# Peptides against a protein of PDB entry 2AZE: the designs that were tried, part 28

Target 1, 148 residues: chain A of PDB entry 2AZE
Amino acid sequence: AQECQNLEVERQRRLERIKQKQSQLQELILQQIAFKNLVQRNRHAEQQASRPPPPNSVIHLPFIIVNTSKKTVIDCSISNDKFEYLFNFDNTFEIHDDIEVLKRMGMACGLESGSCSAEDLKMARSLVPKALEPYVTEMAQGTVGGVF
Target 2, 101 residues: chain B of PDB entry 2AZE
Amino acid sequence: GRLEGLTQDLRQLQESEQQLDHLMNICTTQLRLLSEDTDSQRLAYVTCQDLRSIADPAEQMVMVIKAPPETQLQAVDSSENFQISLKSKQGPIDVFLCPEE

## One batch from the design tools (peptide; aimed at target 2 L73)

Design b1_p16_6_s2 (made by RFdiffusion4, then SolubleMPNN; from b1_p16_6, 6 letters changed)
Fold by OpenDDE base, seed 1:
Structure b1_p16_6_s2 (fold): chain B 148 residues (1-148), chain C 101 residues (1-101), chain A 16 residues (1-16)
Amino acid sequence: as target 1 above (148 residues)
Amino acid sequence: as target 2 above (101 residues)
Amino acid sequence: MLHLKTPFSGTKVFTL
């Protein structure tokens, strides 16, 4: 009886750990798809333009975006070596990391929200190794984590 | 019995976790390969047009922060304080504004 | 404290 109780506790612990790993794996897959899709898009665009964009016209990963109303007053303090920044706003702001930006750009093919068309899903599958394709399909269908 | 059933469940969960670990290793390997490919990194960029789709510079000020790895970011959003603090350990932080045009 | 529209509420670290 006590042994069974111990194993039941262990079972629940393992289930929770697996759930966490599933979440991590899904995020890694989305990142991979988004990055490869972005690179592919830009490669195609540069080929069509027959030149790369001007260096100061693009932002390379990684980056963070901060946006706020144009009416917001921002006071910025910068250390001499630019190692430290302090921004004070008089109103609310938003912060977005590069992955979120890529997702909003559609670089993850809508897989993150279950909004994949057939074409989107085809693209997503094409951007991952074969071993990950079934999991991409499960993500698109919302069926991840169904059976243990 | 109950004990045997639980024991078997744990073995099956172990196999499931091993499968997840394998898939995660594949993913991390792919991401590492991307980071090591200079051409891919050259092409890993967004444009101001892309950023306008996230926040319109006509209405929003869009600031881009590029910081070295391991940079500490602290964000506070309260009635008393609206603040972002950045502390880098590996080099200077660059800040850019996305133009409206 | 207001909820931030950001994944970087509190203290975060830049990672690659």
Scores: peptide ipSAE 0.027, ipTM 0.878, DockQ to the pose 0.234
OpenDDE base, seeds 2, 3, 4, 5: peptide ipSAE 0.025, 0.025, 0.023, 0.027; ipTM 0.879, 0.882, 0.880, 0.881

Design b1_p16_6_s3 (made by RFdiffusion4, then SolubleMPNN; from b1_p16_6, 6 letters changed)
Fold by OpenDDE base, seed 5:
Structure b1_p16_6_s3 (fold): chain B 148 residues (1-148), chain C 101 residues (1-101), chain A 16 residues (1-16)
Amino acid sequence: as target 1 above (148 residues)
Amino acid sequence: as target 2 above (101 residues)
Amino acid sequence: MLHLKTPFKGVKTFTL
């Protein structure tokens, strides 16, 4: 019947929206874990060293990284006010945002790829509010995707 | 029947979405708290050593870009063109090179 | 400094 068809359309709409929100939530969780873990690491390091790092030795978030072979020729054009940059490369390059850098540093405890040890999972859980711990567990197990 | 089943499914999906919204609100709250905490922001940094773990400056040129919010970055990476364009609307862009150890 | 050429629309776009 037409009524059932309408409800099925709505069902599919809601399922797709839920799937999108699940992906967004997972990313938010990873960001939270990565940021808190980074802050914790640096706090501990500064305490052990009994001093902060030199100002010119650190890069505060946010940032992005661009890397290419040292053999790559790069031409750079800059506007007078430094509002615009244009880089031309003669070979391939890579771009990484700060979150990706943190993930590769292990700040998300391998949760992003489901490759976390029991200790990694314990760390990840400790860096989120209690209400998020079950979801972190599901992420680690790769069981996220079902509807609650 | 089928109608009743679909109706029940929709109600369950609504509850599931509400739960997701709740969890997302918790996450955004936590991230906001981090952004508002001066000490956390002071400690939210990476080092050149960290960057070397991602790309070795002995083999790779590593550029760090610091730009104001809402800066646009367009990248073209093809056999015919390799280009990065940056356009800021809120202030100057800073570009740094990660030195070797 | 230098005048910039209008770049070709990027394959991938980032927003900082």
Scores: peptide ipSAE 0.030, ipTM 0.882, DockQ to the pose 0.220
OpenDDE base, seeds 1, 2, 3, 4: peptide ipSAE 0.027, 0.028, 0.030, 0.025; ipTM 0.880, 0.881, 0.884, 0.881

Design b1_p16_6_s4 (made by RFdiffusion4, then SolubleMPNN; from b1_p16_6, 6 letters changed)
Fold by OpenDDE base, seed 2:
Structure b1_p16_6_s4 (fold): chain B 148 residues (1-148), chain C 101 residues (1-101), chain A 16 residues (1-16)
Amino acid sequence: as target 1 above (148 residues)
Amino acid sequence: as target 2 above (101 residues)
Amino acid sequence: MLHLKTPFKGTKVFTL
């Protein structure tokens, strides 16, 4: 019946929306874990050193990084007010946002790949509110994506 | 029947989405609290050592870009040229290189 | 063939 067809279309629409929200939630969780873990790491490090690191040795979030071979020639044009930059490379380069950097640093406890050690999973769980712990567990097991 | 089944599915999806929204609200609240905490923001940094662990400056040139919110980054994904364009709305952009150790 | 490696394509707006 036409009514059933309409409901099936609506069902599919809602499923896709939920799937998108699930992806967004996972990213938010990873960000939360990464940020909190970074802060915790640095707090501990500064306590051990009894002082903060030299100011010029740290980069506060947010940031992005661009890396390329040292052989790559880069031409840069900068506006007078430094509001605009244009970089031209003669070879391939990579761009990484700060979240990706944190993930590669292990700040997300490997949760981003759905492959956590028991220790990493314990850390990840400790960095989120209780209500999010089951979801973190599902992420670690690679079982997210189902309807709950 | 089929209609009843679909109706039930939609109801279940609605409940699932509500639960999802709730979890997202919790998560966004935590992120907001983190962003509003001065001590956390003070400690929200990486070091050059961290960056070296991602891309070794001995092999790679590592450029760090600090840009204000709402800055546009455009990467030309063409085989003919490799280009990055940055356009800020709120202030100057700072770019510096990560030195070798 | 050379290619750009990035976690995003096109234009990205900084949100932090």
Scores: peptide ipSAE 0.027, ipTM 0.879, DockQ to the pose 0.236
OpenDDE base, seeds 1, 3, 4, 5: peptide ipSAE 0.026, 0.026, 0.026, 0.025; ipTM 0.878, 0.878, 0.879, 0.879

Design b1_p16_7 (made by RFdiffusion4)
Pose (drawn by RFdiffusion4):
Structure b1_p16_7 (pose): chain A 148 residues (1-148), chain B 101 residues (1-101), chain P 16 residues (1-16)
Amino acid sequence: as target 1 above (148 residues)
Amino acid sequence: as target 2 above (101 residues)
Amino acid sequence: SIHYVAGKDPSATFTL
């Protein structure tokens, strides 16, 4: 019984590591797909009607987004060297990642929620190495859990 | 008995984790190659029209923050106001708005 | 991924 207790806590410890690693693997796959999709969308757009986009109309990764109501008062304070910043808000604001932005743009082909059309899925499968194809299929069905 | 049952479980979980680590390894390598790729980095950008479909600078205000790696972001709910604090240990941080308003 | 909504989520710290 004593030894069985030790094996059980070890088992639960491993089950927790696998559960965390599955979510990490899924996120990484989505990033891999989203990044590659964004790059190819821009590579193609730069062909259609030549001259690369003006530098001010473009934002390179990595970045963060903050949005609030147009009315919301913001108070900005900046350190000399611009290493430190402080923003005060008199209302609710939202913070979003670039990956989250790319997902909402549909760059991950709806795979973030299994909302893939046949073409979306085909696109997602082609942007990932063959060894990752089964796991992409698992993500598309939502049958990722059960903890293997 | 139960001891063998738990030992068999530990073996299944060991093999499963080895497989997951392998896939993660392939996955992070793909991401590393993308980061080392100059042409991909040059093309890894979003337009102002992109940031629109997720929050357009017509009704809502959109702020872009670009801080070097390892910088800290603290968000605060005060008794009366909201705050965002950015502290970069190395390198300056950049902040700007979107053109359409 | 980083995601935060003021007034709904508690105070938080993130590493960029």

Design b1_p16_7_s1 (made by RFdiffusion4, then SolubleMPNN; from b1_p16_7 with S1M A6S K8V D9N)
Fold by OpenDDE base, seed 5:
Order: C-alpha cells, then structure tokens, then sequence
Structure b1_p16_7_s1 (fold): chain B 148 residues (1-148), chain C 101 residues (1-101), chain A 16 residues (1-16)
C-alpha cells in the first residue's frame, strides 16, 4: 500500500513535469517558426526590392513595445549615461515583448491560437525540422497535452 | 495488479519525458543556429508598418525600447500610478517612436 | 505626448 502510494506521488510529479515541458516546447516551436518566418519574409522582400530597407526604418530584434493612448501624457526621465529610464504615464499602458509582437503579426502562422489554415499549417511545418513536424500538427489540432 | 500498472506507467512516462527532452533539444539547437547566423540576424527586424498592424497609430502611440540583456524592467499599472522603470547594467537603452506615416 | 523632465537627454529618443 505504501509502495503504491509512493509510486502514485511520483507518477503525478512526472505528469506535471511533462505538462510543463510541453508548454515550454510549444513556446519554443512558436519562437522558431516566428523567427524563421520573419527572416524569410524580409529576405524575400529585400530581394524583390533589390535592396535592403534604410537602416533607420527598421528595428532589429530584440526589443519590447510600449503602447498607450495617443492622449496619454508621458513624463520621461533619463540618466546621463542612458542606463536608466523612468516613464510616468497619466493613464494605462501595455507592454509587449518581441515574440508577442511577431505572433500578432502572424509570424507564428496562427499556431499560437490553433487557428491555422491549411496554408498556415504547411508554412509552419516547413519552418521546423522534420522531427518537430508531428508536434506542430498536434498543436494546430489542439491535441497536445497527452502522454506520448 | 495495481503495483505492476503503476510501475509500467512510470516507465512509459519516463520514455515520454525523454522524447520530449529530445524534441526540446532539437528546437533549442535550431534557435541557437538562427542566432549564430549573421545573415539571419541581419534580417531579423520589423518595420513601422508591422508595428502599425499591432497598434493603430491613429489611436495608440507605439514606443520601441531596445535594452541590453538582463535589463531590469519594473512596471506599475494601477489607478494610483502608471510607471515603467528600466535599469540596464550592460549598456545604454535606446528608445524609438513609430510615426503615424 | 512625451515630456522630457529635468536630466533628460532628448537625443535618447529617436523617431523612425
């Protein structure tokens, strides 16, 4: 009885760990797809334009985004060495990391929400190694979460 | 019996976790390769047009912050105060604004 | 609208 109880505890521990790793893997896959898709898009665009964009017209990763109403008043204080910034807003704001930005741009092909068209899924699969393709398919179908 | 079943389950879970670890390693490797590729990093950028698609400049101002690794970010968003504090230890922080056009 | 307070260097903010 005690042995079975110990094994049940261990089983639950492993199940939870697997669940956490599944979540981590899904995020990593989304990052990979988003980054590769972004690079591919930009490469194609530059080839079509026959030149890269002006240096000051683009923002390279990594970055974060802060957005707020245009009517929001922002007081900014910057240290002399630009190592410290303090922003005071008179209203609410939002912060987004670059990965979230890429997702909202559609760079993850809608896989983040399980809203993939056939073409989106095809693109997503093409941007990962063969070994990850089945998992991408599961993500698109919303069938991730089980034990392998 | 129950003991045998649990033992078998644990073995299966171990195998599943190993498979998961393998997939994670593959994925991490791909991300590393991407980060080490100079051309890929050159092409890893967004435009103002991209940012406008996320937050409409007609209604929202969009500020882009490029901070060195391990920069400390503190944010307070409440009815009492709205504040963002950035503290870098590895270099200067750059801030960019996206124009409406 | 962004207001630069005392001790702020406006050149630290760039417009794309």
Amino acid sequence: as target 1 above (148 residues)
Amino acid sequence: as target 2 above (101 residues)
Amino acid sequence: MIHYVSGVNPSATFTL
Scores: peptide ipSAE 0.033, ipTM 0.890, DockQ to the pose 0.036
OpenDDE base, seeds 1, 2, 3, 4: peptide ipSAE 0.031, 0.031, 0.033, 0.032; ipTM 0.887, 0.888, 0.889, 0.889

Design b1_p16_7_s2 (made by RFdiffusion4, then SolubleMPNN; from b1_p16_7 with S1M V5I A6S K8V)
Fold by OpenDDE base, seed 5:
Structure b1_p16_7_s2 (fold): chain B 148 residues (1-148), chain C 101 residues (1-101), chain A 16 residues (1-16)
Amino acid sequence: as target 1 above (148 residues)
Amino acid sequence: as target 2 above (101 residues)
Amino acid sequence: MIHYISGVDPSATFTL
C-alpha cells in the first residue's frame, strides 16, 4: 500500500540520519577525550617540572601542520599584513589538523581505530561524562552502528 | 501486520535518534566548558617532541600554522602543482617551524 | 628548505 511505502521511505531517511549522527557523536567523543587527555598530561607534566614550559617551546590549539620531505623546496609568499600566505612546493605535502595530530599522539587512547587496551579504555571512559561511557565502550569494541 | 511493524520501527528509530541527540548535547556541552575554562586553554598545547612523533624531523619538515577562525585554506597536490594558499580575514597568520632537535 | 620570495617577511616564520 502507498502508506506502507511512505513509511518505508521515512524509515530509510531516519536510518541515514541516525548513521550520520552516530559518526558525528563518535568524532565529538574523540575530540573530548583527546583534548581532556592533552590538558591532563600537560598539567601533570608542569606539576612535575614545577613550572610551565617556555613560551616559545609550545604551540597552543588550534593549529594545523604541514609536513613534507626535508628535501622539498618551498617558496613562500606573504602579504604585507600577513593575512595571506602562498606556499609553492616542488613535491607532495601533507596537511593535518590539530585533532588529527592529537589522535596520532595517542591522546584519543586508540579509540579512533577501535583498538584500545584495557588501560586505554579505562582512560577513555574516565575522560567522558558517565552518560557517554557506554558509547565509548561500544566504540572500543567496534559495535557502534546498530540502532539502540 | 506490515503497517504496524513499520509504525513500531519508526517509533523506535525516533527514540534512538533522541538518545543520540541527548548524547551529542552532552558532548558539545563538555567541549564548550573546556573552551570556556582559561586554565584548560592554557594547557591545550603540543610540543616539538609531540610533533616529532607525528613526522620524523630526520625525514620531514614540519610547519605549524596558526590562523584565525574561518581562514580560507586552498591546497593543490598533484603532479602539475603543489600549492597551499591561506587567506585570513580576521587577523595575521603565524607560521612556526619545528626544529630538528 | 623554505625560500622567501618577493613580498615575504621572514619574521613571519618562527622556529621553536
Scores: peptide ipSAE 0.029, ipTM 0.885, DockQ to the pose 0.036
OpenDDE base, seeds 1, 2, 3, 4: peptide ipSAE 0.028, 0.028, 0.028, 0.027; ipTM 0.883, 0.885, 0.886, 0.883

Design b1_p16_7_s3 (made by RFdiffusion4, then SolubleMPNN; from b1_p16_7 with S1M A6S K8V)
Fold by OpenDDE base, seed 2:
Structure b1_p16_7_s3 (fold): chain B 148 residues (1-148), chain C 101 residues (1-101), chain A 16 residues (1-16)
Amino acid sequence: as target 1 above (148 residues)
Amino acid sequence: as target 2 above (101 residues)
Amino acid sequence: MIHYVSGVDPSATFTL
């Protein structure tokens, strides 16, 4: 009985670890798809334009975004070496990392929310190695967890 | 019995975890390849139009912050405090504003 | 609206 109980505890630990790894894997897949899709989009755009965009018109990864109402008053303090910034707002703000930005741009093909059209899923699958395609399909269908 | 069942379950979970590890290794490899590809890094950018699609500059003020790796970010968003603090140890921080038009 | 306090260089913030 005690041995069984010990094994049950171990089972729960392993299940939790697997759950965590599934989450990590999904995030890695989304990052991969988003990055590759972004690169592909921009490559195509530059080819069509026959030139790269003006240097000051784009922001390269990595970055973060801060947004707030245009009515929000922001006080900004910057150190002389620009190593330190302090922003004080008089109202709420939002922070988004570059991955979140890419997701909102649709670069992850809606896979992050399981909202993939057939074309989105096709794109997503095309941006990952073959070994990852089944998992991408599961993510799109919302059926992740079959390893349990 | 119960013992045999649990033992079998643990073995199956081990196999599942190994499969996940394998897939994660594939993913990390792909991401590494992207980071090592100069052309990919050159093309890894967003435009003002992209930013406008996320937060409309007509309604929202949008700042882009480029900070060196390992920069510490502290954010407080409560009824009492609305603050962002950035501290870099590896170089200067750049801040950009997205124009309304 | 962004206000620059003492020690802040407005040129440190750029418009895209």
Scores: peptide ipSAE 0.035, ipTM 0.888, DockQ to the pose 0.036
OpenDDE base, seeds 1, 3, 4, 5: peptide ipSAE 0.033, 0.031, 0.034, 0.035; ipTM 0.886, 0.885, 0.884, 0.886

Design b1_p16_7_s4 (made by RFdiffusion4, then SolubleMPNN; from b1_p16_7 with S1M V5I A6S K8I)
Fold by OpenDDE base, seed 5:
Structure b1_p16_7_s4 (fold): chain B 148 residues (1-148), chain C 101 residues (1-101), chain A 16 residues (1-16)
Amino acid sequence: as target 1 above (148 residues)
Amino acid sequence: as target 2 above (101 residues)
Amino acid sequence: MIHYISGIDPSATFTL
């Protein structure tokens, strides 16, 4: 009886760990798809334009975004060495990391919400190694969460 | 029996976790390869047009912050305080504003 | 609108 109880505790621990790893894997897959899709898009665009964009017209990863109302007053203080910044706002703001930005740009093909078209899914699958394709399919179908 | 069933469950869960670890390793490897590819990194950028699709420039000011790794970010967003503090230890921080058009 | 206060370097902010 005690042995069974110990095994049941271990079972629960493993289930929780698996759930956490599933979440981590999904995020990694989304990052991979988003990055590769971004690179692919830009490569194609530069080929079509026959030149790269002007240096001051693009922002390379990594970055973060801060947005607020255009009416928001922002007081900014910068250290002499530019190592420290302090922004004071008179109203609410939003912060987004680059991955979130890429997702909102559609670079993850809508896979992040499990709502992608057939073409989006095809694109997503094409941007991952073959071994990851089944998992991408599960993500798109919302069937992730089962035990393998 | 109960013990046999639990033992079998744990064995199956171990196999499942190993599969997940394998997939995660594959994914991590791909991301690493991408980061090590100079041309890919050159092409890993967004435009102001992209950023405008995230926040309408007619209504929102969009600020882009490029900070070195391990930069500390502190944010307070409440009725009493609206503040962002950035502290880098590895280099200067750059700030960019998207043009309205 | 961004206001620059004491200790700020205006060159640290760029408009694309």
Scores: peptide ipSAE 0.030, ipTM 0.883, DockQ to the pose 0.036
OpenDDE base, seeds 1, 2, 3, 4: peptide ipSAE 0.027, 0.028, 0.028, 0.027; ipTM 0.885, 0.885, 0.883, 0.884

Design b1_p16_8 (made by RFdiffusion4)
Pose (drawn by RFdiffusion4):
Order: sequence, then C-alpha cells, then structure tokens
Structure b1_p16_8 (pose): chain A 148 residues (1-148), chain B 101 residues (1-101), chain P 16 residues (1-16)
Amino acid sequence: as target 1 above (148 residues)
Amino acid sequence: as target 2 above (101 residues)
Amino acid sequence: FEALRQSVEQAKEALS
C-alpha cells in the first residue's frame, strides 16, 4: 500500500506534465501555422501590384495590442531612456498578443477552435510537417484530451 | 494486483511523454527555423487593415507596444483606476497608434 | 519573448 501510494503520486505528477505539454504542443502548432500563413499572405500580396508596403503602414512581429474606448483617458509617463512606461486608464481596456491577433485574422485556419472548413484544414495540414499531421487532425476534432 | 497496475500505467505515461516531447521538439525546430529565416521575418507583419477586423480605429482606440524580450508587463486594478506598467531591463520600448481615426 | 508572453498572461489573470 505504501509503495502503491508512491507510484500513484508519481503517476499523477506525470499526468500533469503530459496535460501541460499537450496544451503547449497545440499552441506551438497554431503559432507555426499562423506565422507561416501570415508570411505567405504577405509574400503573395507583395507580388500583386509591386512596391513593398510603406514602413509606417506595417507592424512587424513581435508586438502587443492594447485597446480601450476612444473616450477613455490615458495618462502616459515615460522614463528618460524609454525603458519604463506607465499608463493610467479611467476605463476598461483590453490587452491582446500578436498570436491572438493572427488567430482572430484567421491565420491559424480556425484550428484554434476546430472551426475549419475542408479548405482551412487542408491549408493547416500543408503548413505543418508530416509528423505533426495526426495531432493537427486531433486539434480539428477537439479530441485532444483523454490524456494519452 | 494494483502495484503492477500502477507500474503498467507508469510505462504507458513514459512512452506517451517521450512521443509528446518528440513532436514538441519537431515543432520548436520549425519555429526556430522560421526565426532564423530573414525572408520570413521581413514578411512577418500585419497592416492597419488587419488590426481593424479585430478592433478598428474608428470607434475604439488601438495601441501598439513593441518591447524587447524579457521585459515585464504589470496590469493593475486599483480601488479606482486601471494601469499598465512596462519595465524593460535592457533596450527601449516603443509605443504608437493606428492611422484611420 | 517567452517571459514577456507569460507576463501578459499573468497581467490578464490579475485583471480577472
């Protein structure tokens, strides 16, 4: 019984590591897909009607987005060297990652929620190496859990 | 008995984790190659029209933050106001708005 | 950038 207790806690410890690793693997696959999809969307757009986009109309990754109501008062304070910043808000604001932005743009082909059309899924499968194809299929069905 | 049952479970979980680590390894390698790729990095950008479909600078205000790696972001809910604090240990941080308003 | 992404997640949790 004593030895069984030790094996059970070790089992539960491993089950926690696998569950954390599955979520990490999924996020990484979405990033891999989203990045590659964004790059190919821009590579193709730069062909159509030549001259690359003006530098001010473009934002390179990595970046963070903050949005609030147009009325919301913001107070900005900056350190000399611009290493430190402080913002005060008199209302609710939202903070979004670039990956989240890319997902909402549909760059991950709806795979973030299994919301893929046949074409979306085909696109997602082609942007990932063959060894990751089964796991992409698992993500498309939502049958990722059960903890293997 | 139960001891063999738990031992068999530990073996299944060991093999499953080895497989997951392998796939993660392939996955992070793909991401590393993308980061080392100059042409992909040059093309890894979003337009102002992109940031619109997720929050347009017509009704809402949109702020873009670009801080070097390892910088800290603290968000605070005071008794009366909200705050965002950015502390970069190395390198300056950049902040700007979107053109359409 | 991993640390920055984690701090953003922690900041979202603090506002929740």

Design b1_p16_8_s1 (made by RFdiffusion4, then SolubleMPNN; from b1_p16_8, 7 letters changed)
Fold by OpenDDE base, seed 5:
Structure b1_p16_8_s1 (fold): chain B 148 residues (1-148), chain C 101 residues (1-101), chain A 16 residues (1-16)
Amino acid sequence: as target 1 above (148 residues)
Amino acid sequence: as target 2 above (101 residues)
Amino acid sequence: MEKLRESLRQARENLS
């Protein structure tokens, strides 16, 4: 009986760990798709324009975004070496990392929300190694969660 | 019996986790390849137009922050306090505004 | 790169 109880505890531990790893894998897949899709888009755009964009018009990854109302007053304190920043706002703000920005741009093909058309899914699959394609399919169907 | 059933379940879960680990290794390898490819990194950018598409600059101010790895970020967003603190360990932090139009 | 994202995640958790 005690042995069975010990195994039940271990079973639950492993199930939780698997769930966490599934979430991590999904995020990694979305990052891969988003990055590759972004690079592909920009490569095509530069080829069509026959030149790269102006240096001051692009923001290279990684970055984060802070957005707030244009009416928001922002006070900023900066250290002499620019190692430390302190921003004070008089109203609410939002923070987004570059991955979230890419998702909102559609670079993850709507896979993050399961809102993939057939063409979006095809694109997503084409941007990952073959071994990851089945998992991408499961993500699109919203069926991730089963133990395989 | 119950013991045999649990033992079998644990074996199956172990195999499932190993499969996940394998897939994660494949994925992280792909990401490393992208990070090591100079051309890919050159093309890994967004434009101000992209940012305007997700945050209307007519209504919102968009601030871009580029910070080195291991930068500490602290944020408070409550009815009584609105604050962001950044502390870098490896180099200077760059902050700029996305221009309108 | 990932370290900054992790810091942001932690900050968001502190806000929740």
Scores: peptide ipSAE 0.065, ipTM 0.897, DockQ to the pose 0.757
OpenDDE base, seeds 1, 2, 3, 4: peptide ipSAE 0.019, 0.020, 0.021, 0.063; ipTM 0.883, 0.883, 0.884, 0.896; seed 3 fails the geometry check

Design b1_p16_8_s2 (made by RFdiffusion4, then SolubleMPNN; from b1_p16_8, 8 letters changed)
Fold by OpenDDE base, seed 4:
Structure b1_p16_8_s2 (fold): chain B 148 residues (1-148), chain C 101 residues (1-101), chain A 16 residues (1-16)
Amino acid sequence: as target 1 above (148 residues)
Amino acid sequence: as target 2 above (101 residues)
Amino acid sequence: MESLRKSLEEARKKLS
């Protein structure tokens, strides 16, 4: 009985760890797809334009964005060396990392929400190594909930 | 019996976890390759147009922050206090708006 | 590439 109890505890521990790793893997896959898709898009765009974009028109990764209402009053204090910033808002704000931006841009092909068209899924699969393709398929179907 | 069943379950879970670990290793390797590729890094950018597409500047102000590694970010978002603090250790922080803003 | 994202993640943890 005690041995069974110990094994049951271990079983539950492993199940939870697997669940966590599944979540981490999904996020990593989304990042990979988003990055590769972004690079591919930009490469194609630059080739068509026969020139890179103006330097001040692009934001290289990594970055974060802060958005708030245009009506929000923002007070900013900056150190002389620009090593320190302090922003005070009179209303709520949102912070998003570059990955979230890429997702909203569709760079993850809608895989993050399971809203992939056939073309989206094809693109997503093409941007990962073969070993990851089955998992991408499962993500698109929303079936990555249990242990495989 | 119960013991045998649990033992078998644990073996199966171990195999599943090993598979996950393998896939994660593949994925992290791919990400590292992207980070190490100069051309990929050159092309890893968004435009102000991209940002406008997800956050309408007509309604929202969008601030972009680029900071060196190991930059500390603290944020408070409550009815009593709305604040963001940034502190870099390795260089200056760049904060800007898109030109149309 | 991930350092700033980590900082943001840490900040979000504090907000939760």
Scores: peptide ipSAE 0.201, ipTM 0.909, DockQ to the pose 0.537
OpenDDE base, seeds 1, 2, 3, 5: peptide ipSAE 0.062, 0.057, 0.057, 0.194; ipTM 0.892, 0.891, 0.892, 0.909

Design b1_p16_8_s3 (made by RFdiffusion4, then SolubleMPNN; from b1_p16_8, 7 letters changed)
Fold by OpenDDE base, seed 1:
Structure b1_p16_8_s3 (fold): chain B 148 residues (1-148), chain C 101 residues (1-101), chain A 16 residues (1-16)
Amino acid sequence: as target 1 above (148 residues)
Amino acid sequence: as target 2 above (101 residues)
Amino acid sequence: MEKLRQSLKAARQALS
C-alpha cells in the first residue's frame, strides 16, 4: 500500500513535469514560427524593393519596447558609460519583449491564440520541421494537453 | 494488480517525456540554426511601421531598448512609483525613440 | 529612429 502511494505521488509529479514541458515546447514552436516568418517577410520585402532598408530604420532582435502616453513625463538618468539607465514616469507604462511584438504582428500566424485560418496554418506548418507539424496542428485546434 | 498498473503507467510516462524532449531538442536546434545564420539574423528586424501597429506614436511614445545579454531589468508600476531600471554588465545600453512619422 | 540618449544629455548622471 505504501509503495503504491509512493508511485502515485511520482506519477502526479511526472504528469506535472510533462505539462510544464508541453508549455515550453509550445512557446519554442511559436518562437521558431515567428522568427522564420519575420525573416521571410523581410526577405521578400527587400527583394521587392531591390535593396535593404536603411540601417537606422530597422530594429534588429533582440529588443524590448516601452510605451506610455505621449503626455507622460519621463525623467531619465544615464550613467557615463551607458551601462545603467533609470527611467521615472509620472504615469503607467507598458513593456513588451520582442517575442510578444512578433506575436502581435501576426508573425506566429495566430497559432498562439488558436486563431489560425487555413492559410495561417499552412504557413505555420511550412515553417517547422516535419516532426513538429502534428504538434502545430494540435496547437491550432487547441487539443494540446494529452500525454503521448 | 494496482502496483503493476502504476509501474506500467510510469514507464509510459517516461516514454512520453522522452518523446517530448526529442521534439524540444528539434525546436532548440532550429532556433540555434537561425541564430547562427548570418543572413537570417540580418533579416531578423522590425520596422517603425511594425511598432506603430503595436503602439501608435500618435498616441503613445514608443521607446526601444537594445541591451546586451544578461542585462538586469527592474520595473515598478504602482500608483506611487513608475520606474524602469536597467543595469548592464556586458556593454552599453542603447535606447531609441520611434518617430511618429 | 532617434537615439533617446542624444536628447537626454542634461539628464545624464551617475546612478550609484
Scores: peptide ipSAE 0.025, ipTM 0.881, DockQ to the pose 0.036
OpenDDE base, seeds 2, 3, 4, 5: peptide ipSAE 0.024, 0.024, 0.022, 0.025; ipTM 0.881, 0.881, 0.881, 0.882

